# Ledger of designs, part 5: peptides against a protein of PDB entry 5KEZ

Target 1, 320 residues: chain A of PDB entry 5KEZ
Amino acid sequence: NVAIYNPFRPWWERYQPVSYKLCTRSGNEDEFRNMVTRCNNVGVRIYVDAVINHMCGNAVSAGTSSTCGSYFNPGSRDFPAVPYSGWDFNDGKCKTGSGDIENYNDATQVRDCRLTGLLDLALEKDYVRSKIAEYMNHLIDIGVAGFRLDASKHMWPGDIKAILDKLHNLNSNWFPAGSKPFIYQEVIDLGGEPIKSSDYFGNGRVTEFKYGAKLGTVIRKWNGEKMSYLKNWGEGWGFVPSDRALVFVDNHDNQRGHGAGGASILTFWDARLYKMAVGFMLAHPYGFTRVMSSYRWPRQFQNGNDVNDWVGPPNNNGVI

## One batch from the design tools (peptide; aimed at target 1 W12 Q16 L115 D253)

Design b1_p9_1_s4 (made by RFdiffusion4, then SolubleMPNN; from b1_p9_1 with S1A)
Fold by OpenDDE base, seed 3:
Structure b1_p9_1_s4 (fold): chain B 320 residues (1-320), chain A 9 residues (1-9)
Amino acid sequence: as target 1 above (320 residues)
Amino acid sequence: AASRYRTPV
């Protein structure tokens, strides 16, 4: 991915790829392979956060300022380490003046335009699908068990399906022959927008962001909510079917206070209430559960916004 | 600076 130095190595640089090389702040491919092997050998499985909707931001300077030193040029859409060129992006398909998503009530913009400047891959092209599948198949070969598909809301479900259809079975050294990768898709659907979580049920599980938002309200005792109201928790609260849901109290985005749940989201900053919410989630049978492991950062609120919401995990001069 | 977008509530 791109190496960002202003601000200094933010967490979100990881979501701006310039290649599919397994070489980042966390280590190189050999170290990753070693970790996956050691984990699999003791029954711990690895699921990769796969960033396949886009490459890096259009405003990032061209050069070799990346975690693996690969050259890239956002201005010319040149990513030779893949390789991608200008033919592999949706620049001509997006009809907005900026090239960015401008109206989230327009499903075609949400899927064909750039997410806050991130260069949008032309996932309708078999070439692009194949390059992504090669990346994911390499990870499957290493021994990962499945994937979180980042920014799935911004990809056409059929394009995702086409990529998934190219995937190999899991590595038979650790998984039964014929095993398929576990897939869950990040889709932010709190209602009120045209893109629905149900659009993606055919590809695998989806994130249920209503879960953390509503549970936070109940645990905080907002709006007269009571714990006894959780007796029909799950589908009874309007959530997606249990067998399609991946549930969580918070994630890296909404623990920073103003996305997909807002102030209702419980985090480690509210330690007692957070432990109550996580304990309830783990005890309740609804959905596939995910527990967050995060870190403290020096929050500084200005005009209601944390100006340090970019801060990444503890590191040694950018190296984790 | 470009950052990852978070959908508002």
Scores: peptide ipSAE 0.086, ipTM 0.824, DockQ to the pose 0.508
OpenDDE base, seeds 1, 2, 4, 5: peptide ipSAE 0.076, 0.081, 0.086, 0.083; ipTM 0.812, 0.827, 0.823, 0.823; seeds 4, 5 fail the geometry check

Design b1_p9_2 (made by RFdiffusion4)
Pose (drawn by RFdiffusion4):
Formats: C-alpha cells, structure tokens, sequence
Structure b1_p9_2 (pose): chain A 320 residues (1-320), chain P 9 residues (1-9)
C-alpha cells in the first residue's frame, strides 16, 4: 500500500493498494505465512481484508513511497508490480465530469467512477479479475478461511461473482474437502439508496451496519428508544436475514464517530455502555458476531468530528 | 501530491 507521510502514516493508507505483494507495516510474506499456519494449527482462522475495488488515489505522487518499495505512477495509471496499466481502470467507463462519484442515487456511477478519487479497477475485464483472483488464491493456499470484501457497494455484484468463481477451495490440510472461502461484503445499507445489501446475497454474507447504529441509540437511550423494544431484535427491526448478517457494535471505521451511525456508535471510549452492547450482541442469536479490538489515539473533536481520526497504530517513527 | 480517505457512505 501507499506510504502516506502527510498526515503521518494514517490507518487508511492501507486501503490504497500499490501491489499484491504481501508486504506491509504488519510484516512480510514469511511472517504472514507463519501467522496463518500457527493460528490454523490451534484452530483459529484468519480472514483477510481484501481491497479489490481500487488501487491508490489518483493524485498520489509517483515514485516508491510504498510499503515494499515498489514503483507506481497513479497519474499514468502504471502499477508495474501487479502489473496494471491504464487499460485496467474505469477512466473511459465513468460518465461523471470529475471522474469521481458524485451522486449516490445513480447506482452505475457508484460502481464505475472513482470513490473519492481512488483509481477504480475495471472489474469486468478477465485480466483484472484474474490478477485479483491470483492474489486471493495465494492467500487461500497459505490457509486463510475467508475474506472481508472492502467497499463492496462500489463493485457490481456480478463482477464479485466472476472473481469468486476463480477461487480455489480452502487448503485441504485444515479444512474439509470442498470448503469454500467465507465471504462477507462491506455494504453500508441504511435504506433510502438504490443499492440494497440484498443485491449481494448471492456472493456471501454482508455487514449489517444497521445493527450497531440501532443498538447504540437504544443503549444510549436516545431518540425515544428503550431496551424493552429489543424484544423483537433482528429481522423484526428490518435487518437482513440472520444467516446473511455479519454483525458488530462498532468497526474500525465508525468507531471514529464519522461513519454509519455517527455519535451513536458505542466504542471502547464508552466502556461501561460498550460492554453492555457487546454483551447483548453476543448473547442474542441474530447474526455471526465480530468483536472489535482497537488502539488508542489522541481524539480531538471539533464540531462533532475528530480531527485525529486518521492517526495510525501506535508507532515509533512509523514502525508499529 | 495528495492522498485522501475514501468516503464512508
């Protein structure tokens, strides 16, 4: 991923890929393989955050400011370490004047245009699908058990299916024969938009962002909500079917207060209420549950938004 | 150059 130095090494630089080499601030390929093997050998599975909708920002300076020193040039669309060229991006397919996503009532541009200027991969091309599949198969053979598909709302459900069609079964040393990767797709669907999370049920589960937003408001006793109203918690509140939901109180993104749910999201900063919300979630049968494990940062709210929400993991001059 | 975070929508 791009090594971003202003601001200094933000957590979200990891969502701007430069190549598919397994080489990050978290470690190299040897350390990654070692982790996956050790965890599988004690029965704990690894799920990978797959950033496949885009490469890095179109305005990022060319050079080798990358976590493995790989060269890249966003202006010329050259990512030779993969390799990707200008033919591999959606510049000619997007119909907005800016080339970015401008209107979320238009389902097409949400898919074909740049998300906040991030170079949008042409996922309809077999070559691009093959390069992504090669990356995910490398991970599957190492022994990962599934994937979080980042920014799934900005990918066509069919393109996702075409990529998944190319995946190996899970490593037969640890998983039964014919086992398939666990897929959960990150789609923020609070209603009122043309894209529905149900559009993605063919590919795997979806993140249910309504879950934490509603639970936070209820536990905080905001907007007239009471815990007694949780008697019919689940689909009764308009959530996706339980067998398609990945649920959580907060995630790495919206724990910073800017996300789906804003200030209602309970986090470790609100420890007393947060424990209660996590407890309710873990006790209730709805969904497959994910628990957040975080790091502290110097929060500094100005106008209800944290100007330090970009701060990366604890580090000494960028070394985690 | 510049880099920006993706919008969470």
Amino acid sequence: as target 1 above (320 residues)
Amino acid sequence: GTAHRAASH

Design b1_p9_2_s1 (made by RFdiffusion4, then SolubleMPNN; from b1_p9_2, 4 letters changed)
Fold by OpenDDE base, seed 4:
Structure b1_p9_2_s1 (fold): chain B 320 residues (1-320), chain A 9 residues (1-9)
Amino acid sequence: as target 1 above (320 residues)
Amino acid sequence: GTATRPAEF
């Protein structure tokens, strides 16, 4: 991914890929292989956050300022380490004046235009699908158990399916022969927008962002809500079917007030309430649970926004 | 810097 130095190595640089090389702030491919092996050997499975909707931001300077030193040029859409070129992006398909998503009530914009300036891959192309599948298959062959598909809302479900259909079975050294990768898709559906979580059920599980939002309201006792109202928690609250749900109290985005973030979201900053929410989530059978592990950073609010929401995890001069 | 997405609620 791109190496950002202003601000200094933010967490979100990881979501701006320039190659599919396993070479980042977290280590190199050999170290990753070692970690996957050690984890698998004790029954801990690895799921990779796969950034496949886009490459880096359109405004990032060309050069070799990347975690693996690969050259890239956003201006010319040149990512030779993949390789991608201008033919592999949706520049001509997006109809907005800016090239970015301008209206989230327009599903075609959401999927064909750039997410906050991130160069949008033409996932309709078999070439692009195959390059992504190659990346994911490399990870599968290393021994990962599955994937979180980042920004799935911004990809056409059929394009995702086409990629998934190219994937190998899981590594038989640790998984039963014929096992398929575990897939969960990040889709923000709180209602009010045309893209629905159900559009993606055919590909795997989907993040249920209503879970954290509603649970936060209940735990905070907002709007007169009571814990007893959780008796029909899950489908009874209008959430997706349990077997399609990936549930969580918070994630890295809404922990920072981004994405499906709001005042109701509970985080470690409110430790007591957060532990109550997480405890309830783990005790309740609805959905597949995900527990957030984060870190403290020096928050500085200006005009209601944390100007330090970019701060990444504890590191040694940028190396995690 | 470019975050992953805009706030949606």
Scores: peptide ipSAE 0.048, ipTM 0.792, DockQ to the pose 0.319
OpenDDE base, seeds 1, 2, 3, 5: peptide ipSAE 0.037, 0.038, 0.039, 0.041; ipTM 0.777, 0.783, 0.784, 0.783

Design b1_p9_2_s2 (made by RFdiffusion4, then SolubleMPNN; from b1_p9_2, 6 letters changed)
Fold by OpenDDE base, seed 3:
Structure b1_p9_2_s2 (fold): chain B 320 residues (1-320), chain A 9 residues (1-9)
Amino acid sequence: as target 1 above (320 residues)
Amino acid sequence: GSASKPAEF
């Protein structure tokens, strides 16, 4: 991915790929392979956060400022380490003046335009699908168990399916023969927009962002909510079917006060309430559970916004 | 500045 130095090595640089090389702030491919092997050998499975909707931001300077030293040029859409070129992006398909998503009520913009400047891959092209599948298959062959598909809301479900149809069975050294990768898709659906979580049920599980938002409200006793109202928690609260849901109290985004859930989201900053919420989530049978492991950073609020929300995990001069 | 990976609303 891109190496960002202003601000200094933010967490979100990891979501701006310039190649599919397994060479990052966390280590190289050999170290990753070693980790996967050691984890699998004791029954711990690895699920990769796959960033496949886009490459890096259009405004990032061209050069070799990346975690593996690969050259890239956002201006010319040149990513030779893949390789991608200008033919592999949706620039000509997006009809907005900026090239970015401008209206989230337009599903076509949401999927064909750039997410806040991130170069949007032409996932309708078999070439692009194949390059992504090759990346994911390499990970499968290493021994990962499945994937979180980042920014799934911004990809057409049919394009995702086409990629998934190219995937190998899981590595038989650790998984039963014929096993398929576990897939869950990040889709923010709080209602009110045209793109629905149900659009993605055919590809795997989806993130249920209503879960953390509503649970936070109840635990905080906001709006007269009571714990007794959790009697029909799950589908009874309008959430997606349990067998399609991946649930969580917080994630890296809404932990920073952004997006789905807003101020209701419980985090480790609210330690007592957070433990209550996580305990409830783990005790309740609804959905597939995900527990957050995060870190403290020096929050500084200016005009209601944390100006340090970019701060990444503890590191040694940018290396995790 | 550089493009971030911001949270969606």
Scores: peptide ipSAE 0.044, ipTM 0.802, DockQ to the pose 0.649
OpenDDE base, seeds 1, 2, 4, 5: peptide ipSAE 0.034, 0.039, 0.038, 0.037; ipTM 0.767, 0.792, 0.769, 0.784

Design b1_p9_2_s3 (made by RFdiffusion4, then SolubleMPNN; from b1_p9_2, 5 letters changed)
Fold by OpenDDE base, seed 3:
Structure b1_p9_2_s3 (fold): chain B 320 residues (1-320), chain A 9 residues (1-9)
Amino acid sequence: as target 1 above (320 residues)
Amino acid sequence: GSATRPAIF
């Protein structure tokens, strides 16, 4: 991914890929392979956050400022380490003036235009699908158990399916023969927009952002809500079917006040309430649970926004 | 200066 120095190595640089090489702030491919092996050997499985909707931001300077030193040029859409070129992006398909998503009530913009400047891959192309599948299959070969598909809301479900159909079975050194990768898709659906979580049920599980948002309001006792109202928690609260849901109290985005959930989201900053929410989630049978492991950073609120929401995990001069 | 990854919604 891109190496960003202003601000200094933010967490979100990880979501701006310039190659599918496994050399990052966390280590090189050999170190990753070693970690996966050690984890698998004790029954701990690895699920990769796969960033496959886009490459880096269009405004990032061209050069070799990346975690693996690969050259890239956002301006010309050149990512030779893949390789991608201008033919592999949706620039001509997006019809907005800016090239970015401007209206979330327009599903075609949401899928075909750039997410906040991130260069949008032409996932309808078999070439692009194959490059992504090769990346994911390499990870499967290493021994990962599955994937979180980042920004799935911004990909056509059929394109995702086409990629998934190219995936190999899991590594038989650790998984039963014929095992398929576990897939869950990040889709923010709180209602009111044309893109629905149900559009993605055919590809795997979907993040249920209503879960953390609603649980937060209950635990916080907002709007007169009571714990007793949780008696029909799950589908009874309008959530997706349990077998399609991946549930969580918070994630890295809404922990920072971003995206779905708003101020209702409970985080480790409110330790007591957070433990209550996480405990409830783990005790309740609805959905597949995900527990957040985060870190403290020096929050500084200006005009209601944390100006330090970019701060990444503890690191040694940018290396984690 | 550099491109950011703004809030996802």
Scores: peptide ipSAE 0.064, ipTM 0.789, DockQ to the pose 0.733
OpenDDE base, seeds 1, 2, 4, 5: peptide ipSAE 0.049, 0.056, 0.046, 0.059; ipTM 0.782, 0.789, 0.793, 0.790

Design b1_p9_2_s4 (made by RFdiffusion4, then SolubleMPNN; from b1_p9_2, 6 letters changed)
Fold by OpenDDE base, seed 5:
Structure b1_p9_2_s4 (fold): chain B 320 residues (1-320), chain A 9 residues (1-9)
Amino acid sequence: as target 1 above (320 residues)
Amino acid sequence: GSARRPELF
């Protein structure tokens, strides 16, 4: 991914890929392979956060400022380490003035335009699908158990399906022969927008962002909500079917107050309420649960916004 | 909406 120095190595640089090399601040490919092996050997499975909707931001300077030193040029859409070129992006499809998503009520913008400037891959192209599949298959062959598909809302479900259809079975050293990768897709659907979580059910599980949002409201006792109302928690609250749901109290985005759920989202900053929410989530038989492991950072609020929400995990001058 | 803030990317 790109190496961002202003601000200094933010968490979100991870979501600006310039190659599919397993070479980041977390380690190199050998170290990753070693970790996957060690984890699998004790029954801990690895699910990779796969960033396949886009490459880096359009405004990032060309050069070799990346975690693996790979050259890239956002201006010309040149990512030779893949390789991608200008033919592999949706620039010509997006009809907004900025090239970015401007209206989330326009599904075509959401899928074909850039998410906050991130260069949008042309996932309709078999070439692009194949390059992504190669990346994911390499991970599968290493021994990962599946994937979180980042920004799935911004990809056409059929394009995702086409990629998934290219995937290998899981590594038989640790998984039963013929096992398929576990897929969960990040789709923000709180209602009111045209793109629905149900659009993605055919590809695997989806993130249920209503879960954290509503649970936060209940635990906070907002709007007269009571814990007793959680008796029919899950489908009874209008959430997706349990077998399609990936549920969580918070994630890295909404933990910073900007994601789905807003101020209702409970985080480790409110330890008591957070423990209540996580405890409830783990005890209640709805969805596939995900527990957040995060870190503290020096929050600094200005006009209600944390100006340090970019701060990444603890590091020593950029080294994790 | 579900728009992400620019500073998060």
Scores: peptide ipSAE 0.068, ipTM 0.826, DockQ to the pose 0.145
OpenDDE base, seeds 1, 2, 3, 4: peptide ipSAE 0.054, 0.060, 0.055, 0.059; ipTM 0.814, 0.826, 0.822, 0.821

Design b1_p9_3 (made by RFdiffusion4)
Pose (drawn by RFdiffusion4):
Structure b1_p9_3 (pose): chain A 320 residues (1-320), chain P 9 residues (1-9)
Amino acid sequence: as target 1 above (320 residues)
Amino acid sequence: SYANRYYHS
């Protein structure tokens, strides 16, 4: 991923890929393989955050400011370490004047245009689908059990299916024969938009962002909500079917207060209420549960938004 | 040049 130095090494630089080499601030390929093997050998599975909708920002300076020193040039669309060229991006397919996503009532541009200027991969091309699948198969054979598909709303459900069609079964040393990767797709669907999370049920589960937003408001006793109203918690509140939901109180994104739910999302900063919300979630049968484990940062709210929400993991001059 | 910030959306 791009090594971003202004601001200093933000957590979200990891969502701007430069290549598919397993080489990050978290470690190299040997350390990754070692982790996956050790965890599988004690029965704990690894799920990978797959960033496959885009490469890095179109305005990032060319050079080797990358976590493995790989060269890249966003202006010329050259990512030779993969390799990707300008033929591999959606510049010609997007119809907005800016080339970015401008209107979320237009389902097409949400898919084909650049998300906040991030270079949008042409996922309809077999070559691009193959390069992504090669990356995910490398992970599957190492022994990962599934994937979080980042920014799934900005990918066509069919393109995702075409990529998944190319995946190996899970490593037969640890998983039964014919086992398939666990897929959960990040789609923020609070209603009122043309894209529905149900459009993605063919590919795997989806993140149910309504879950934490509603639970936070209820536990905080905001907007007239009471815990007694949770008697019919689940699809009764308009959530996706329980067998398609990945649920959580907060995630790494919206715990910073700018996300789906804003200030209502309970986090470790609100420890007393947060424990209650996590407890309710873990006790209730709805969904497959994910628990957040975070790091502290110097929060500094100005106008309800944290100007330090970009701060990366604890580090000494960028070393985690 | 600058870094385009990523947002979950």

Design b1_p9_3_s1 (made by RFdiffusion4, then SolubleMPNN; from b1_p9_3, 7 letters changed)
Fold by OpenDDE base, seed 5:
Parts: structure tokens; C-alpha cells; sequence
Structure b1_p9_3_s1 (fold): chain B 320 residues (1-320), chain A 9 residues (1-9)
């Protein structure tokens, strides 16, 4: 991914890929392979956060300022380490003036335009699908158990399906022969927008962001909500079917006060309430549960916003 | 929107 130095190595640089090389601040491919092996050997499975909707931001300077030193040029859409070129992006499909998503009530914009400047891959192209599949298959062959598909809301479900249809069975060294990768898709659907979680059920599980948002409201006792109302928690609250739901109290985005759920989201900053929420989640049978592991950072609020929400994991002068 | 994924570029 790109190496950002202003601010200094923010967490979100990881979501700006310039290649599909397993070469980041977390380690190299050999180290990753080693980790996967060690984890699998003790029954811990690895699910990769796969960033396949986009490459890096359009405004990032061209060069070799990346975690693996690969050259890239956002301006010309040149990512030779893949390789991608200008033909592999949706620039011509997006009809907004900025090239970014401007109206989230327009599903076409949401899928074909850039998410906050991130260069949007043309996933309709078999070439692009194949490059992504190759990346994911490499991971599968290493021994990962499945994937979180980042920014799935911004990809056409059919394009995702086309990629998934290219995937290998899981590595038989650790998984039963014929096993398929576990897929869960990040789709933010709190209602009110045209793109629905149900659009993606055919590809695998989806993130249920209503879960954390509503649970936070209840535990905070906002709007007269009571714990007793959780009697029909799950589908009774309008959530997706349990067998399609991946549930969580918070994630890396909304624990920073942004994104789905807003201020209702409980995090480790609200320790007591957070433990209540996580405890409830783990005790309740609805959905497939995900527990967050995060870190503290020096929050600095200005006008209600943390100006340091960019801060990444603890590091030693950029080295993790 | 305010309910969508928050990513800086």
C-alpha cells in the first residue's frame, strides 16, 4: 500500500493498495505464511481483509512511496506491480463532476464512482476479476480460511460473485477437501439508501451495522430504549437473517466517531457499557460474532471531532 | 453519507 507521511503513517493507508504483494508494515510474505501456518496448526483460522474495490487515492503522488517499494502512478492509473492501467478503472463510467460519489441515493454512483477519491476498479472486466482472484487464491493456497471483502457496498454483487467463482478450495493441509472460503462482505445498510444488504446474500455473509448501532442505543438508554426490548433481538429488530449476518459492537471506522452508527456506537472508550454490549453479543445466538481488538490513541477533539482519528497502531517511528 | 465507511485519502 501507499506510505503516507502526512499525517505520519495513518491507519487508513492500509486501505490504499498499489499492489497485491503481501509486503506491508505488518511483514513480508514469508512472515505472513509463517503466521498462517502457526495459527492453523493450533486451530486459529485467518480471514483476510481484502481490499479489492479500489486502489490508492487519486491525489497520492506518483513514485515508489509504498510499503514494498513498488512504483505506482495514480494520475495515470498505472499500477505496474499488478499490473493495472487506465483501462482497469471506472473513470469513464462515473458521471459525477468530481469523480467521487456525490449522491449515495444513486446506486450507480456508489458502485462506479470513487469512494472518497480512491481509484475505483472496473470489476466488470474479466481481467480485473482475474487479477483479484489470483491475489485471493494465493492467500487461499497459503492457508487462509476466508475473506472480509472491504467496501462491498461499492461493488456490484455480480462482479463479486464472478470473482468468488474463480476461487480455489481451501488448503487441504488444514481444511477438509472441497472446503470453500468463508466470505463476509462489508455492506453498510442502515436503511434509507438504495443499496441493500440483501443484494449481497448470494455471495456470503454481510456485516449488519444495525446491530452495533441499535445495541449502543439500547445500552445507552437513548430514546427510551430498554434492555427488555432485546427479547426479539435479531430478525425481530429488522436485521438480516442470522445465517447471513456478521455482527459486531464496533469496527475500526465507527470507533473513531465516524461512519455507521454515529455516536451510539460503543467502544473500549466506554469500557463498562462496551463490556456489557460485547458480553450480550457473545451470549446471544444471532449472527456470526466478531470481537474488536484495537488500541488507544491520543484523542484531540475539536468541534466534536477527533483530529487524531488518523492515528494508527502503536509503532516505533513507523515500525510496527 | 455520515453512515458510510470513513476513509481518508
Amino acid sequence: as target 1 above (320 residues)
Amino acid sequence: TSYDRYVMT
Scores: peptide ipSAE 0.072, ipTM 0.838, DockQ to the pose 0.112
OpenDDE base, seeds 1, 2, 3, 4: peptide ipSAE 0.060, 0.065, 0.066, 0.064; ipTM 0.816, 0.822, 0.824, 0.824

Design b1_p9_3_s2 (made by RFdiffusion4, then SolubleMPNN; from b1_p9_3, 6 letters changed)
Fold by OpenDDE base, seed 5:
Structure b1_p9_3_s2 (fold): chain B 320 residues (1-320), chain A 9 residues (1-9)
Amino acid sequence: as target 1 above (320 residues)
Amino acid sequence: TSYDRYVMS
């Protein structure tokens, strides 16, 4: 991914890929392979956060400022380490003036335009699908158990399906022969927008962001909500079917206070309430649960916004 | 939308 130095190595640089090399601040491919092996050997499975909707931001300077030193040129859409070129992006499909998503009530913008400037891959192209599948298959062959598909809301479900159809069976050293990768898709659907979580049920599980948002409201006792109202928690609250839901109290985005769920989201910053929420989540049978592991950072609020919400994991001068 | 969050420089 790109190496961002202003601010200094923010967490979100990880979501700006320039290649599919397993070469980041977390380690190299050999180290990753070693980790996967060690984890699998004790029954811990690895699910990769796969960033396949986009490459890096359009405004990032060209060069070799990346975690593996690969050259890239956002301006010309040149990512030779893949390789991708200008033909592999949706620039011509996006009809907004900025090239970015401007109206989330327009599904075509949401899927064909850039997410906050991130260069949007043309996932309709078999070439692009194949390059992504190669990346994911490499991970599968290493021994990962499945994937979180980042920014799935911004990809056409059919394009995702086309990629998934290219995937290998899981590594038989650790998984039964013929096993398929576990897929869960990040889709923010709190209602009111045309793109629905149900659009993606055919590909695997989806994130249920209503879960954390509503649970936060209940635990905080906002709007007269009571714990007793959780009697029909799950589908009774309008959530997606349990067998399609991946549920969580918070994630890396909304724990920073400005994502899906807003201020209702409970985080480790509210320790007692957070433990209550996580405890409830783990005790309740609805959905497939995900528990957050995060870190503290020096929050500084200005006009209600944390100006340091970019801060990444604890590090030593950029070294994790 | 205010519900979607991806931070960039």
Scores: peptide ipSAE 0.077, ipTM 0.830, DockQ to the pose 0.111
OpenDDE base, seeds 1, 2, 3, 4: peptide ipSAE 0.055, 0.061, 0.060, 0.069; ipTM 0.809, 0.817, 0.818, 0.826; seed 1 fails the geometry check

Design b1_p9_3_s3 (made by RFdiffusion4, then SolubleMPNN; from b1_p9_3, 6 letters changed)
Fold by OpenDDE base, seed 5:
Structure b1_p9_3_s3 (fold): chain B 320 residues (1-320), chain A 9 residues (1-9)
Amino acid sequence: as target 1 above (320 residues)
Amino acid sequence: TSYNRYVMA
């Protein structure tokens, strides 16, 4: 991914890929392979956060400022380490003036335009699908158990399906022969927008962001909500079917106070309420549960917003 | 509007 120094190595640089090399601040491919092996050997499975909707931001300077030193040029859409070129992006499909998503009520913009400037891959192209599948298959062959598909809301479900259809069975050294990767798709659907979680049921599980948002409201006792109202928690609250739901109290995005839940989201900053929420989630049978592992950072609120929400994990001068 | 908090440098 890109190496960003202003601000200094933010967490979100990880979501700006310039290649599919397993070479980041977390380690190199050999180290990753070693970790996957060690984890699998003790029954801990690895699910990769796969960033396949986009490459890096269009405004990032060209060069070799990346975690593996690979050259890239956002301006010309040149990512030779893949390789991708200008033909592999949706620039011509996006009809907004900025090239970015401007209206989330326009499903075409949401899927064909850039998410906050991130260069949007043309997933309709078999070439692009194949490059992504190759990346994911490499991970499968290493021994990962499945994937979180980042920014799935911004990809056409059929394009995702086409990629998934290219995937290998899981590594038989650790998984039963013929096993398929576990897929869960990040789709933010809190209602009121045209793209629905149900659009993605055919590909695997989806993130149920209503879960954390509503649970936070209940535990905070907002709007007169009571714990007793959780009697029909799950489908009774309008959530997706349990067998399609990946549920969580918070994630790295909404832990920072915006984007899918807002102030209702409970985090470790509210320790007691958070423990209540996580405890309830783990005790309740609805959905497939995900527990957050995070860190503290020096929050600085200005006009109600944390200006340090970019701060990444604890590090030593950029080394994690 | 719901969106991921990806930020450009």
Scores: peptide ipSAE 0.113, ipTM 0.857, DockQ to the pose 0.151
OpenDDE base, seeds 1, 2, 3, 4: peptide ipSAE 0.073, 0.077, 0.073, 0.079; ipTM 0.810, 0.816, 0.816, 0.822; seed 2 fails the geometry check

Design b1_p9_3_s4 (made by RFdiffusion4, then SolubleMPNN; from b1_p9_3, 7 letters changed)
Fold by OpenDDE base, seed 2:
Structure b1_p9_3_s4 (fold): chain B 320 residues (1-320), chain A 9 residues (1-9)
Amino acid sequence: as target 1 above (320 residues)
Amino acid sequence: TSYDRYVLT
């Protein structure tokens, strides 16, 4: 991915890829392979956060400022380490003036235009699908158990399906022969927009963002809500079917006070309430559960916004 | 939307 130095190595640089090389601040491919092997040998499975909707931001300077030193040129859509060129992006397909998503009530913009300037891959092309599948299959062959598909809301479900159909069975050294990768898709659906979680049920599980948002209001006792109302928690509250749901109290985005759930989201900053919410989630039989492991950072609020919300994991001068 | 937190440099 791109190496950003202003601000100094933010967490979000990880979501701006310039290649599919397993060479990042977390380590090189050999170190990753070693970690996967050691984890699998003790029954701990690895699920990769796969960024396949886009490459890096349109405004990032061309050059070799990347975690693996690969050259890239956002202006010309040149990513030779893949390789991608201008033909592999949705620039001509997006019809907005800016090239960015301007209206989230327009499903075609949400999927064909750039997410906050991130260069949008043409996932309708078999070439692009194959390059992504090769990346994911490399990980499968190393021994990962499945994937979180980042920004799935911004990809056509059929394009995702086409990629998934190219995937290998899991590595038989650790998984039963014929096992398929576990897939869960990040889709933010709190209602009110045209893209629905149900659009993605055919590909695998979907993140249920209503879960953390609603649980937060209940635990905080907002709007007169009571814990006793959680008796029919799950489908009874209008959530997706349990077998399609991946549930969580918070994630890295809304932990920073942004996006789905807003101020209702509980985090480790509110330790007592957070433990109550996580405990309830783990005890209640709804969905596939995910527990957050995060870190503290020096929050600095200006005009209601944390100006340090970019701060990434603990590091030594950029080295994790 | 406010839900998306991808940042452009």
Scores: peptide ipSAE 0.126, ipTM 0.862, DockQ to the pose 0.151
OpenDDE base, seeds 1, 3, 4, 5: peptide ipSAE 0.121, 0.081, 0.109, 0.102; ipTM 0.857, 0.832, 0.851, 0.851; seed 4 fails the geometry check

